# Peptides against a protein of PDB entry 5B16: the designs that were tried, part 25

Target 1, 136 residues: chain A of PDB entry 5B16
Amino acid sequence: TPSRINHNERLEFLGDAVVEFLTSVHLYYLFPSLEEGGLATYRTAIVQNQHLAMLAKKLELDRFMLYAHGPDLCRESDLRHAMANCFEALIGAVYLEGSLEEAKQLFGRLLFNDPDLREVWLNYPLHPLQLQEPNT
Target 2, 136 residues: chain A of PDB entry 5B16 as posed
Amino acid sequence: TPSRINHNERLEFLGDAVVEFLTSVHLYYLFPSLEEGGLATYRTAIVQNQHLAMLAKKLELDRFMLYAHGPDLCRESDLRHAMANCFQALIGAVYLEGSLEEAKQLFGRLLFNDPDLREVWLNYPLHPLQLQEPNT

## One batch from the design tools (peptide; made by RFdiffusion4, then SolubleMPNN)

Design b1_p12_4_s1 (from b1_p12_4, 4 letters changed)
Fold by OpenDDE base, seed 2:
Structure b1_p12_4_s1 (fold): chain B 136 residues (1-136), chain A 12 residues (1-12)
Amino acid sequence: as target 1 above (136 residues)
Amino acid sequence: SRAEKVLEQLNQ
């Protein structure tokens, strides 16, 4: 049985891929005339630690981090990295225990506070694999 | 368009 730390790192690994994939797919369909360089630039902006940490804050992960690891997170950059990693682990867990659709819904809900913009993001075509029923 | 509005937010 892997340690809790190893489990979190594995979830982060999975979540990183899920976040990258969801971001890529939605950008691809949302901006059909945008060249690869532009798509990559927006993807980078969305998945960078600073942004993911901001999304994590919406889930109050900062409170959790400070409660559990306060002394180790005295620097803003340390907290940001930890929150971003935790966010990826959470997305990984949602995908693992639920489905890609559930991860998509959570991610989209956090990306946009404006429900109209959220619906635009979420209602673009899905990759065929996203339409499959989860095995978990 | 609505897509452009999303782009505007992402560019902030």
Scores: peptide ipSAE 0.258, ipTM 0.852, DockQ to the pose 0.048
Fold by OpenDDE base, seed 1:
Structure b1_p12_4_s1 (fold): chain B 136 residues (1-136), chain A 12 residues (1-12)
Amino acid sequence: as target 1 above (136 residues)
Amino acid sequence: SRAEKVLEQLNQ
């Protein structure tokens, strides 16, 4: 059986794809007049380590990291990278054990503190197949 | 618009 580290890395791999996909889809439909370059720029900003680490902090993963791995995290950049990776692994786990819809809901909830903006992001019209089968 | 507000938030 894979080690805990190996399993976490696999979940991170999956979560990275899920975060990238959800971000891409929502940006694509929410901003139909935005050129590819702009879409790519915003996607990069959303999924970069610094931002994902901020989202992870909302889940208090910083406290967890310092408690469980503090001795190995002497630099802020190391902590940020670790938090981003753990966030991806979490999203991967939510998708794997739950659904894409659940991953979307969690991700959207963390992206926006403002409930109104959150609802716009989460409920903006997407492709019909996404609406018909939210548990994919 | 609401979409623009979302974009503004994401750009912070």
Scores: peptide ipSAE 0.251, ipTM 0.851, DockQ to the pose 0.052
Fold by OpenDDE base, seed 5:
Structure b1_p12_4_s1 (fold): chain B 136 residues (1-136), chain A 12 residues (1-12)
Amino acid sequence: as target 1 above (136 residues)
Amino acid sequence: SRAEKVLEQLNQ
């Protein structure tokens, strides 16, 4: 049986791809006149550790991380990196146990506090394969 | 547009 750490790393691997995919698709459709460099810049900003850690904080993962792994997280940079990884693992788990749609919804809810902007982000089309899975 | 407002927020 693989260790729990290895399992989390595998979920992180999957979640990293899901986060990057969702980000890429939504940026692509939402900003059709934005050049590739701009799309790449925004994607980097959204998926970088600093930003994902901020999203993770909305889920109160900082309290959990300090409680469970405090001795290993003495530096802010270490905490940020760990929180970003945990966020990716969470998205990976949501995708794995649920669906891409559920991952999309969770990610979108965290990206924007403004419900109007959130709805704009979420209403843009995703990959055509999304149509194969009806929304629950 | 609302899309532009999203872009503005992402610029922050």
Scores: peptide ipSAE 0.264, ipTM 0.857, DockQ to the pose 0.051
Fold by OpenDDE base, seed 4:
Structure b1_p12_4_s1 (fold): chain B 136 residues (1-136), chain A 12 residues (1-12)
Amino acid sequence: as target 1 above (136 residues)
Amino acid sequence: SRAEKVLEQLNQ
């Protein structure tokens, strides 16, 4: 029987893939003339723990983590790592229990504070299979 | 363009 910790790690695993996939797809369509190296660089910047932790802070996951796991988070770097993992698990859960569309919307909402830029990011065409299968 | 503005944001 998997523990809650194991379940969270599984969700994190799934969420990591979802975040990377969404990032890749949106970058690909948003920048049709950008070479692979550039796409990869932006993807790395978006999905790295430091950035995901910043996104997590917008959801006040830092307060949650300090409340739930404070004794294990003595360093700021430990908190960032934990927040990034928790954020991935959250995205994984949204995908699992909701849909890829819901995960996309949440992720896009957090990526950009500017609503105009957010709309640009979210409204670029995605792969046809995603359009045909909105729930997965 | 709007895409360029997104790029600028991502470059920060």
Scores: peptide ipSAE 0.268, ipTM 0.861, DockQ to the pose 0.051

Design b1_p12_4_s2 (from b1_p12_4, 5 letters changed)
Fold by OpenDDE base, seed 1:
Structure b1_p12_4_s2 (fold): chain B 136 residues (1-136), chain A 12 residues (1-12)
Amino acid sequence: as target 1 above (136 residues)
Amino acid sequence: SRAEQVLQQLNQ
């Protein structure tokens, strides 16, 4: 069986794809007139390590990291990278054990503190197939 | 957050 580290890396791999997919889909529909370059820029800003680490902090992963891995995290950049990776692994786990919809809901909840903005992001019209089968 | 900034721009 894979080690815990290996399993976490696999979840990270999956979560990275889920985060980027969800971000891409929402941006695509939110900005119907924006060129590919602009969409890519927004996506990068949302999914970059610095931002994902901020989202991870909302889940208090910073406290967890310092407690469990503090000796290995002497630099802020190392902590940020580790937190971003753990966030991806978490999203991957939520998708794996739950659904894409659940991953979307968690991600959206963390993206926005403002309930109104959150609702816009989460409920903006997407492709009909996703609306019809949210558990895909 | 960066996402909030994106939506703020959208709402302008």
Scores: peptide ipSAE 0.154, ipTM 0.815, DockQ to the pose 0.056
Fold by OpenDDE base, seed 2:
Structure b1_p12_4_s2 (fold): chain B 136 residues (1-136), chain A 12 residues (1-12)
Amino acid sequence: as target 1 above (136 residues)
Amino acid sequence: SRAEQVLQQLNQ
């Protein structure tokens, strides 16, 4: 049985891929005429640690981090990295225990506070893998 | 958010 730390790192690994995939798919459909370089630029902006940390804050992961690891997170950059990693682990867990669709919905809800913008993001065509039923 | 900014640009 892997340690809790190893489990979190594995979930982060999975979540990183899921976040990258979801972001890529939505950008691909949102910008049908944008070249690869532009798509990559937007993806980087969306998935960078600073942004993911802001999404994590909406889930109050900062409170959890400070409670559990306060002394180790005295620097803003350390907290940001930890929150971003935790966010990816959460997305990984949602995908693992639920489905890609559930991960998509959670990610979309956190990306946008404005329901109108959220619906624009979420209602673009889905990749075939997103339509598959979960095996878990 | 970054995503919000992207979509705002798209809708203009």
Scores: peptide ipSAE 0.151, ipTM 0.816, DockQ to the pose 0.053
Fold by OpenDDE base, seed 5:
Structure b1_p12_4_s2 (fold): chain B 136 residues (1-136), chain A 12 residues (1-12)
Amino acid sequence: as target 1 above (136 residues)
Amino acid sequence: SRAEQVLQQLNQ
């Protein structure tokens, strides 16, 4: 039986791909005239550890991480990195246990506090393969 | 957030 740590790392691996995919698709449609370099810059800004850690904080993962792994997280950079990894693992788990649509909805809810902006983000076209599965 | 800034620019 694999360790829980290994399982979390596998979920992180999957979640990293899901987060990057969702971000890429939405940016692609939001900015139809933006060059690849600009798209890549925005994507990096959205999926980098600093930003994902802020999203994770909305889920109160910081309290959990300090409680469970405090001795390993003495530095802010270590906490930020761990928070980002946990966020990716969470998205991976939502995708695995639920659907890509559920991962999209969760990600969108966390990305935007403004419901108007959130709705704009979520209503842009999805990847064609997502149309084959039921929406939640 | 970074995403909010991006989308805010789009809506201007």
Scores: peptide ipSAE 0.154, ipTM 0.817, DockQ to the pose 0.056
Fold by OpenDDE base, seed 3:
Structure b1_p12_4_s2 (fold): chain B 136 residues (1-136), chain A 12 residues (1-12)
Amino acid sequence: as target 1 above (136 residues)
Amino acid sequence: SRAEQVLQQLNQ
Protein backbone atom coordinates (compact mmCIF):
# COMPACT_ATOMS: atom_id res chain seq x y z
CA THR B 1 0.00 0.00 0.00
CA PRO B 2 1.08 3.58 -0.46
CA SER B 3 1.25 4.03 3.29
CA ARG B 4 3.56 1.05 3.66
CA ILE B 5 5.75 2.30 0.87
CA ASN B 6 5.96 5.71 2.45
CA HIS B 7 6.85 4.20 5.79
CA ASN B 8 9.59 2.08 4.28
CA GLU B 9 11.00 5.03 2.41
CA ARG B 10 11.02 7.05 5.60
CA LEU B 11 12.88 4.28 7.41
CA GLU B 12 15.33 4.09 4.55
CA PHE B 13 15.91 7.81 4.82
CA LEU B 14 16.65 7.49 8.51
CA GLY B 15 18.76 4.37 8.12
CA ASP B 16 20.89 5.95 5.46
CA ALA B 17 21.85 8.66 7.90
CA VAL B 18 22.51 6.18 10.70
CA VAL B 19 24.76 3.98 8.57
CA GLU B 20 26.61 7.02 7.33
CA PHE B 21 27.01 8.37 10.84
CA LEU B 22 28.18 5.13 12.44
CA THR B 23 30.67 4.54 9.67
CA SER B 24 32.00 8.06 9.91
CA VAL B 25 32.41 7.93 13.67
CA HIS B 26 34.22 4.60 13.66
CA LEU B 27 36.57 5.60 10.88
CA TYR B 28 37.29 8.91 12.56
CA TYR B 29 38.47 7.23 15.74
CA LEU B 30 40.07 4.19 14.13
CA PHE B 31 42.30 6.36 11.99
CA PRO B 32 43.21 9.47 13.96
CA SER B 33 45.94 10.51 11.55
CA LEU B 34 44.14 9.80 8.30
CA GLU B 35 43.26 12.85 6.25
CA GLU B 36 39.69 13.65 5.23
CA GLY B 37 40.16 12.28 1.75
CA GLY B 38 41.16 8.90 3.08
CA LEU B 39 38.31 8.83 5.58
CA ALA B 40 35.85 9.70 2.84
CA THR B 41 37.22 6.99 0.59
CA TYR B 42 36.82 4.32 3.23
CA ARG B 43 33.36 5.55 4.12
CA THR B 44 32.27 5.41 0.52
CA ALA B 45 33.55 1.87 0.22
CA ILE B 46 31.68 0.76 3.33
CA VAL B 47 28.33 2.41 2.63
CA GLN B 48 28.09 1.93 -1.13
CA ASN B 49 25.12 -0.05 -2.40
CA GLN B 50 27.20 -3.04 -3.37
CA HIS B 51 28.57 -3.43 0.12
CA LEU B 52 25.28 -2.81 1.89
CA ALA B 53 23.66 -5.35 -0.38
CA MET B 54 26.25 -7.87 0.72
CA LEU B 55 25.43 -7.15 4.33
CA ALA B 56 21.75 -7.51 3.53
CA LYS B 57 22.46 -10.92 2.05
CA LYS B 58 23.79 -12.06 5.41
CA LEU B 59 20.31 -11.41 6.76
CA GLU B 60 18.78 -13.37 3.91
CA LEU B 61 17.08 -10.29 2.56
CA ASP B 62 17.91 -11.57 -0.90
CA ARG B 63 15.50 -14.43 -0.36
CA PHE B 64 12.89 -11.99 0.83
CA MET B 65 13.38 -9.70 -2.12
CA LEU B 66 13.15 -12.50 -4.64
CA TYR B 67 10.02 -13.78 -2.98
CA ALA B 68 8.28 -10.44 -2.73
CA HIS B 69 9.64 -8.55 -5.71
CA GLY B 70 11.27 -11.09 -7.99
CA PRO B 71 9.60 -9.99 -11.20
CA ASP B 72 10.83 -6.45 -10.71
CA LEU B 73 14.43 -7.45 -10.12
CA CYS B 74 15.60 -8.59 -13.52
CA ARG B 75 18.90 -6.76 -13.30
CA GLU B 76 21.61 -7.43 -10.77
CA SER B 77 21.99 -3.72 -10.26
CA ASP B 78 18.29 -3.43 -9.46
CA LEU B 79 18.56 -6.18 -6.89
CA ARG B 80 21.64 -4.59 -5.36
CA HIS B 81 19.94 -1.23 -5.10
CA ALA B 82 16.81 -2.72 -3.59
CA MET B 83 18.85 -4.78 -1.13
CA ALA B 84 20.80 -1.75 -0.03
CA ASN B 85 17.59 0.20 0.48
CA CYS B 86 16.11 -2.61 2.53
CA PHE B 87 19.22 -2.77 4.65
CA GLU B 88 19.05 0.94 5.32
CA ALA B 89 15.39 0.63 6.25
CA LEU B 90 16.25 -2.17 8.65
CA ILE B 91 18.97 -0.17 10.35
CA GLY B 92 16.61 2.77 10.52
CA ALA B 93 13.99 0.63 12.19
CA VAL B 94 16.49 -0.75 14.71
CA TYR B 95 17.58 2.75 15.58
CA LEU B 96 14.03 4.05 15.76
CA GLU B 97 12.60 1.25 17.86
CA GLY B 98 15.76 0.47 19.81
CA SER B 99 18.80 2.67 20.05
CA LEU B 100 21.88 3.87 18.26
CA GLU B 101 23.86 1.33 20.27
CA GLU B 102 21.70 -1.48 19.01
CA ALA B 103 22.10 -0.26 15.46
CA LYS B 104 25.84 -0.09 16.03
CA GLN B 105 25.97 -3.64 17.33
CA LEU B 106 23.96 -5.04 14.46
CA PHE B 107 25.92 -3.13 11.88
CA GLY B 108 29.26 -4.13 13.38
CA ARG B 109 28.32 -7.76 13.63
CA LEU B 110 27.42 -7.82 9.97
CA LEU B 111 30.49 -5.91 8.86
CA PHE B 112 32.98 -8.49 10.05
CA ASN B 113 33.03 -12.26 9.93
CA ASP B 114 36.36 -12.34 11.72
CA PRO B 115 35.66 -12.06 15.43
CA ASP B 116 38.94 -10.31 16.10
CA LEU B 117 38.22 -7.58 13.58
CA ARG B 118 34.68 -7.29 14.85
CA GLU B 119 35.94 -6.84 18.36
CA VAL B 120 38.23 -4.04 17.29
CA TRP B 121 35.47 -2.30 15.38
CA LEU B 122 32.81 -2.60 18.05
CA ASN B 123 34.97 -1.77 21.02
CA TYR B 124 37.34 0.80 19.63
CA PRO B 125 36.99 4.05 21.55
CA LEU B 126 34.37 6.25 19.91
CA HIS B 127 34.33 9.04 22.47
CA PRO B 128 36.98 10.91 24.42
CA LEU B 129 35.62 9.51 27.65
CA GLN B 130 36.15 6.01 26.35
CA LEU B 131 39.73 6.88 25.56
CA GLN B 132 40.25 7.91 29.14
CA GLU B 133 38.12 5.19 30.68
CA PRO B 134 38.05 2.23 28.31
CA ASN B 135 36.32 -0.07 30.78
CA THR B 136 33.49 2.27 31.69
CA SER A 1 34.25 -6.94 2.83
CA ARG A 2 35.32 -3.36 2.46
CA ALA A 3 35.05 -2.85 6.19
CA GLU A 4 37.20 -5.87 6.85
CA GLN A 5 39.83 -4.50 4.54
CA VAL A 6 39.90 -1.29 6.51
CA LEU A 7 40.28 -3.13 9.78
CA GLN A 8 42.98 -5.35 8.33
CA GLN A 9 44.99 -2.28 7.56
CA LEU A 10 44.57 -1.14 11.13
CA ASN A 11 45.70 -4.45 12.54
CA GLN A 12 48.83 -4.70 10.38
Scores: peptide ipSAE 0.173, ipTM 0.827, DockQ to the pose 0.064

Design b1_p12_4_s3 (from b1_p12_4, 4 letters changed)
Fold by OpenDDE base, seed 5:
Order: C-alpha cells, then structure tokens, then sequence
Structure b1_p12_4_s3 (fold): chain B 136 residues (1-136), chain A 12 residues (1-12)
C-alpha cells in the first residue's frame, strides 16, 4: 500500500495538469489578440506557487498546515510551497472523484471574488471534449 | 502583478 504522502504527490501531479489546462483554455478564449508570450506570462502568474497559496488561504489551508505540519514550515516560502501543492492535490482530488466541470467551478470561485468577473471567466467556451460530460 | 492585469482586462 502506498503511503499517504505518495498519494498526495500523485494527486498533486494530476491537479497541476488540471489547473494549467483550465487556465490555458480560459486565457486563450478571453484574450484572442494576446500573443503567445503574453498568454504564457499570464498563465505563469495564475498558476505559480505564490498565487495558488493565496487561493489556498481562501480555503483556510494555512491554519490546517500550521497545525499539522508546523515544525516543517518554519519559513514563509516553505508554507507557500506546501499550500500550493495542497491546492493542486485538492483540485486533482475534485477532478478524480468528481468531474472536470466541478474542478472548473471550484477554481473559478476561488480565482475571482467579484461575481461578475467570475461569470465572465466561467462562461467562456469549453474545450469540445468537456461538452461531453454533464454539468454540475 | 500579471494576474491583476488579467482581472483588469476582464473588467473591460
């Protein structure tokens, strides 16, 4: 039986791909005149550890991480990295146990506090294969 | 940040 740590790392691996995919698709459609370099820069900004850690704070993962792993997280950079990894693992788990649509909805809710901007982000065209699964 | 620029552009 694999360790829980290994399981979380596998979920992180999956979640990293899901977050990057969702980000890429939405940026592609939202900014049709933006060059590839700009798209890549925006994607990096959205999926980098510092930003994902901020999203993770909205889920109160910082309180959990300090409680469960405080001795290993003495530095802010360590906490940020761990929170980003946990966020990816969470998205991976939502995709695995639920659907890509559920992962999209969760990610969108966390990305934008403004409901108007959130709806703009979420209502842009989906990848053709995403249309084959039911919406939640 | 670039993320903030995305938000700004989305609001246009």
Amino acid sequence: as target 1 above (136 residues)
Amino acid sequence: SRAEEVLQQLNQ
Scores: peptide ipSAE 0.142, ipTM 0.798, DockQ to the pose 0.048
Fold by OpenDDE base, seed 3:
Structure b1_p12_4_s3 (fold): chain B 136 residues (1-136), chain A 12 residues (1-12)
Amino acid sequence: as target 1 above (136 residues)
Amino acid sequence: SRAEEVLQQLNQ
C-alpha cells in the first residue's frame, strides 16, 4: 500500500543517515591521523550499495526480495539497489525502535565475520563519554 | 568486505 511504501521510504531515509554516521564516527576514531580524503574514501567503500547489499544478504534479505519483488528485479543492479535500501530501512528501524547502540552492534556484527576485527571495530569509542570512560 | 579491508589495514 502507499502508506507502507511511504513508511519504508522514511525508514530508509533515516537508516541512510545512521549508517553514514556510524561509519563516519568509527573511521574517525580508527584513523586519527588519516586526512579527510582518506576517511571519505573508506566511508564510500563501506556504505556503497554493493557493500550494503552484501550485508543485507547476511540477513537473508535476498530471499525476501526475490519472494516479494522477484519480477521487478531482473537486473543485478536493481537487486543490489533494492537490497541496500532494505538494509538502510532495517537499520533505521532498529535505531528508531531501539537505540543508536543497538544499531551500532547490529551493523558491526554484520560488517565483520572475523571476531577479532569485529571487536576492534566495536571497541573504538563512538562518543566522547566513551573516550573518557571506556569501561562505562 | 570493504569494512574488513579497512580493519585489516589497521591491524597490520
Scores: peptide ipSAE 0.177, ipTM 0.827, DockQ to the pose 0.061
Fold by OpenDDE base, seed 2:
Structure b1_p12_4_s3 (fold): chain B 136 residues (1-136), chain A 12 residues (1-12)
Amino acid sequence: as target 1 above (136 residues)
Amino acid sequence: SRAEEVLQQLNQ
C-alpha cells in the first residue's frame, strides 16, 4: 500500500494531465483559427501555478494548507506551488473516482465566477473521450 | 482569471 504522500503525488501526476487536456480541448475549439503557438501560450497562462493556486483558493485549500503545513509554507511561492499541486491532485481524484466529465464540470465552475462565461467555456464541442462512460 | 480574460477577448 502506497503512503499517503505517494498517493497524493500520483493523483497530482494524473491531475496535471487532466488539467492540460481539458484546457487544450477548450482552447482548441474556442480559437479555431489560432496557431499552435498561440494555443500553447493561452494554455500556459491558464495552467500555471499562480492561476491554479487562485482556483485552489476558491476551494479553501489555502486554509487547509496553512492548518496542516503552515510552518513549511511561510513563503508565498511555497504556498502557491503547494496549492497548485493540491488542486491538480483534486482534479486527478475527481477524474479517477468519477469521470472526465465531472472533472470538466468542476474545472469549469472554478475557472469562471460569471455563469455566462462558464457556459461559453463548457458548451463547446467535446472531445470523443469526454463522452465515454467512466470505468470506475 | 486568465480564462475569463480569454473568453472576454473572444466575445468582443
Scores: peptide ipSAE 0.154, ipTM 0.814, DockQ to the pose 0.053
Fold by OpenDDE base, seed 1:
Structure b1_p12_4_s3 (fold): chain B 136 residues (1-136), chain A 12 residues (1-12)
Amino acid sequence: as target 1 above (136 residues)
Amino acid sequence: SRAEEVLQQLNQ
């Protein structure tokens, strides 16, 4: 069986894809007139390590990291990178054990502290079939 | 956050 580290890296791999996918989809529909370059810029800003680390901090992963891996984290950049990776692994786990919708909800909840902005992000019209799902 | 900045721009 894979080591815990190997498993975490696999979850990170999956979570990275989920985070980028969700971000891409929302940006695509939020900015229908924005060129690819602009969409890519926004995506990079949202999924970069610095931002994901901030999201991870909301889950108190910083406290966890310092407790469990403090001796290996002597630099702030190392902590940021580790926190971002753990955040990706968490999203990957939520997707794996739950659903894409649950991953979306968690991600959106962390992206915005303002409930109004959060609702805009989460409920902005995407594909028509998603909007009509409650009626099916 | 970066996402908040995005939505702020959206609302302009």
Scores: peptide ipSAE 0.168, ipTM 0.816, DockQ to the pose 0.057

Design b1_p12_4_s4 (from b1_p12_4, 5 letters changed)
Fold by OpenDDE base, seed 1:
Structure b1_p12_4_s4 (fold): chain B 136 residues (1-136), chain A 12 residues (1-12)
Amino acid sequence: as target 1 above (136 residues)
Amino acid sequence: SRSEQVLQQLNQ
């Protein structure tokens, strides 16, 4: 169980980077006229605990967390933080065991309920060098 | 625009 905790924390570390990277790249290309301050502000809004927890709720991670750790999560803020961390770990696992593309698809699917907007986000043209990068 | 709609959704 210590090994499980360490593994989850490592996955969270990786997932945090993946989420921020994907967010940064898509914001950068989707909004070419947006200044750095605006890009940073929107990135923060997207990757903050409260937002990631909302995304996690779509995967019913709240039910999982309450079932597994309910007694330790008596405060809403604690649950939100735990859900955000768990979400990052999940994205990290998807990237690690799958690909960056799969992580991108999952993240984008959760970001947008509207499939049209989702497609714009996911399929917006990127720089050729980014397109040449391996999926993992 | 589509971009603006995306931005609006991201900030919900």
Scores: peptide ipSAE 0.295, ipTM 0.873, DockQ to the pose 0.051
Fold by OpenDDE base, seed 5:
Structure b1_p12_4_s4 (fold): chain B 136 residues (1-136), chain A 12 residues (1-12)
Amino acid sequence: as target 1 above (136 residues)
Amino acid sequence: SRSEQVLQQLNQ
């Protein structure tokens, strides 16, 4: 069987795609007149390690990471990268065990502290996906 | 966050 590390890396792989997809769709609908370059810039800013690490901090992943992996996370950049990866793995797991809608809701809750802004973000529809659920 | 700033500008 795969190691726990390999499993987390696989979840990260999946979560990376989910985060990028959700970000892309919402930006596309929110800014219908924004050029591709602008959309790409905003997407990069939202999904970059520094931002995802900030979202992860809202889930107190920093305390967990330092407790469990402190010796490997001596530098702030290392911690940031690890937290971003962990956040992606979390989103991947939520998608895998739950649904895209649940991943969307979690992501939206973390993106915006202001409930009004959050609702605006979440009210923009996602593209329908008809994917076969994995065997669990 | 940057995303919050963008949406605030849009919704004023």
Scores: peptide ipSAE 0.214, ipTM 0.847, DockQ to the pose 0.050
Fold by OpenDDE base, seed 4:
Structure b1_p12_4_s4 (fold): chain B 136 residues (1-136), chain A 12 residues (1-12)
Amino acid sequence: as target 1 above (136 residues)
Amino acid sequence: SRSEQVLQQLNQ
């Protein structure tokens, strides 16, 4: 039987893919004239550990990590890395137990503090058959 | 536009 650690790593693996996918799709449709290089650059910025850790902090995962794993997190960089991994695992769990839509909603809610920008991000069509033009 | 504002947010 897999340990809780192994399970968490598996969820992280899944969550990493979900975050990558959602980011890619939303960037693709939100910026139809942006070249691949630009899309890739923005995606990298969004999904990198430093940024995911910032999102995790909005959920107060830093407090959780320090409580649960404090002795292993003596450096800020270690905490950031752990928070990013935990955030990915959380997204993975939301996808697994809920749906891609629920993961999308959670991720989008954390990406933007501005509710108007959040709405633009979340309401952009994610499929060619879904035609909706948000406010530009 | 809102899309431009989103882009600006992502570029910070």
Scores: peptide ipSAE 0.275, ipTM 0.859, DockQ to the pose 0.063; fails the geometry check
Fold by OpenDDE base, seed 2:
Structure b1_p12_4_s4 (fold): chain B 136 residues (1-136), chain A 12 residues (1-12)
Amino acid sequence: as target 1 above (136 residues)
Amino acid sequence: SRSEQVLQQLNQ
């Protein structure tokens, strides 16, 4: 079996794709008249490390990181990178062990503190793959 | 958040 580090990196790889996909799908439906360049700009803003780190903080991953890796994360940029990576790994794990729908719900809950805005984001039409039953 | 800002623009 792979090491825990390798497993975490693999989950990060998967989670990166899931976050990218969910963001892309929701932006696509949220902005039906926005050109590709604009969609890409919004996607970049949503999935950049600074933003994902803020989402990770809502899960108190910062406390975990400082507890486990404090000396290695003395710089804000290092902590931000680590938190963003950990967030992606978490989303990857939720997708892997649960479903894309569960990943979508978790991601949406973290994206918006305002429940009204959250519902706007979450209730846009789903890609057909999001309606499929999980294989795991 | 960035996403909140995006939706706020949409709802205007």
Scores: peptide ipSAE 0.217, ipTM 0.842, DockQ to the pose 0.052

Design b1_p12_5_s1 (from b1_p12_5, 6 letters changed)
Fold by OpenDDE base, seed 5:
Structure b1_p12_5_s1 (fold): chain B 136 residues (1-136), chain A 12 residues (1-12)
Amino acid sequence: as target 1 above (136 residues)
Amino acid sequence: MISDKPLSSYLE
């Protein structure tokens, strides 16, 4: 239904911002000596369709996508786009119905399989205001 | 914002 599609697109819009924000903030603090160009390159690597689709695959979203939209996703590039968009919508939904902290936790858990790297990413000191308002 | 631009293009 058109209303459901619109809802997913709105969630994708929100999720895109959340993913960009979380990625930007973490990179900013993790690499204090890295110039803007390097930060932007690193961010792009994390949030590009190919990578987000890989994260979506960890959640087995591809199985749902192929079942619901198989005929429209015959091309690999189309599947990547759809999975990336679905991942953003999911993050948007987690933020909307839960919190920024929950979105951060989910995103971080998917970014790193190595527990040590995950720990560094999730628990590296961030801006004080973010620490005070983790659920907003 | 999502992009399909390869990472290598940003390192040049």
Scores: peptide ipSAE 0.017, ipTM 0.583, DockQ to the pose 0.025
Fold by OpenDDE base, seed 4:
Structure b1_p12_5_s1 (fold): chain B 136 residues (1-136), chain A 12 residues (1-12)
Amino acid sequence: as target 1 above (136 residues)
Amino acid sequence: MISDKPLSSYLE
């Protein structure tokens, strides 16, 4: 329905920003000697459609998408893009209904299969104010 | 902004 589509697009808009923000912050602290260009490149790799689609697949969103929108997703690129958008919308929803911390946790859990890397990503010391205000 | 640039391009 139009209302549902609009809602999802709005969530996607929000989620895009959340994903970008979380990625940026973590990269900034994890790689203190990396120049802006490197940080930007790294961020792009993490948040690009192809990667987000992979993360979405971990949540089996592909099955959902094919069930709900199969006829419109005949091309692989279309499916990938839709998957990425859905992932953003999901993150946006988690942030909206929950918190930035919850969005961070979900995102981080999906980013890394290696528990050690996941731990570093999720628990790396960030700016004190960010720790104090997880909902900002 | 999200792009469709292949991941492989970042691994080279």
Scores: peptide ipSAE 0.017, ipTM 0.561, DockQ to the pose 0.028; fails the geometry check
Fold by OpenDDE base, seed 1:
Structure b1_p12_5_s1 (fold): chain B 136 residues (1-136), chain A 12 residues (1-12)
Amino acid sequence: as target 1 above (136 residues)
Amino acid sequence: MISDKPLSSYLE
């Protein structure tokens, strides 16, 4: 059987795709007049390690990482990278064990502290299939 | 995405 580390890396792989997908879909609908280059730039800003690490900090993953892997995370950049990876693994796990909708909700809640902005992001009209199949 | 590139690098 794969080691726990390998399992986390697999979840990270899955979570990376989920984060990319959710971000892409929401940006696509929120900015219907924005060209591909702009969409790609915004997506990069949202999913880059520095930002994902900030989201991870909201979940207090920094405390967990320092407790479990402190000796290997002496550099700030290493900690950010590890936190971003851990965040992706978490999203992957939520998708795997729950649903895409649950992953969407968690991700959206972390993206915005402002309730109004959060609601716009989460409830903006998307493709009808996403409403019909919330668990897929 | 595994990237720490600054946003400014994508705007050039």
Scores: peptide ipSAE 0.015, ipTM 0.544, DockQ to the pose 0.024
Fold by OpenDDE base, seed 3:
Structure b1_p12_5_s1 (fold): chain B 136 residues (1-136), chain A 12 residues (1-12)
Amino acid sequence: as target 1 above (136 residues)
Amino acid sequence: MISDKPLSSYLE
């Protein structure tokens, strides 16, 4: 329905901002000597549609979408775009209904399969304000 | 972010 579509697009809008914010903050602290251009390039690599679609696949969103929207997803590029958007909407929903911390945890767990890399990403010291108010 | 641009296009 138009209402559901509008709601999902709104969640996607929010999730896009959350994903970009979380990525930016973590990169900023993980790479203190990396120049802005390098940070921006790294961020782009993480948040581009192709990568977000890969993360979505880990949540089996592809199976869901093929089941619900298969006839409309005959092109690989269309599927990637749809999966990326769906992933953003999911992150937006987690932030909205849960917290920024929960969104961070989910996103970080999906970003890295390697436990050591995951640990570094999730537990590297961030700005004190974020530590004080992780759920805002 | 809706983008499928190659990484090279974002290099400064």
Scores: peptide ipSAE 0.015, ipTM 0.549, DockQ to the pose 0.024

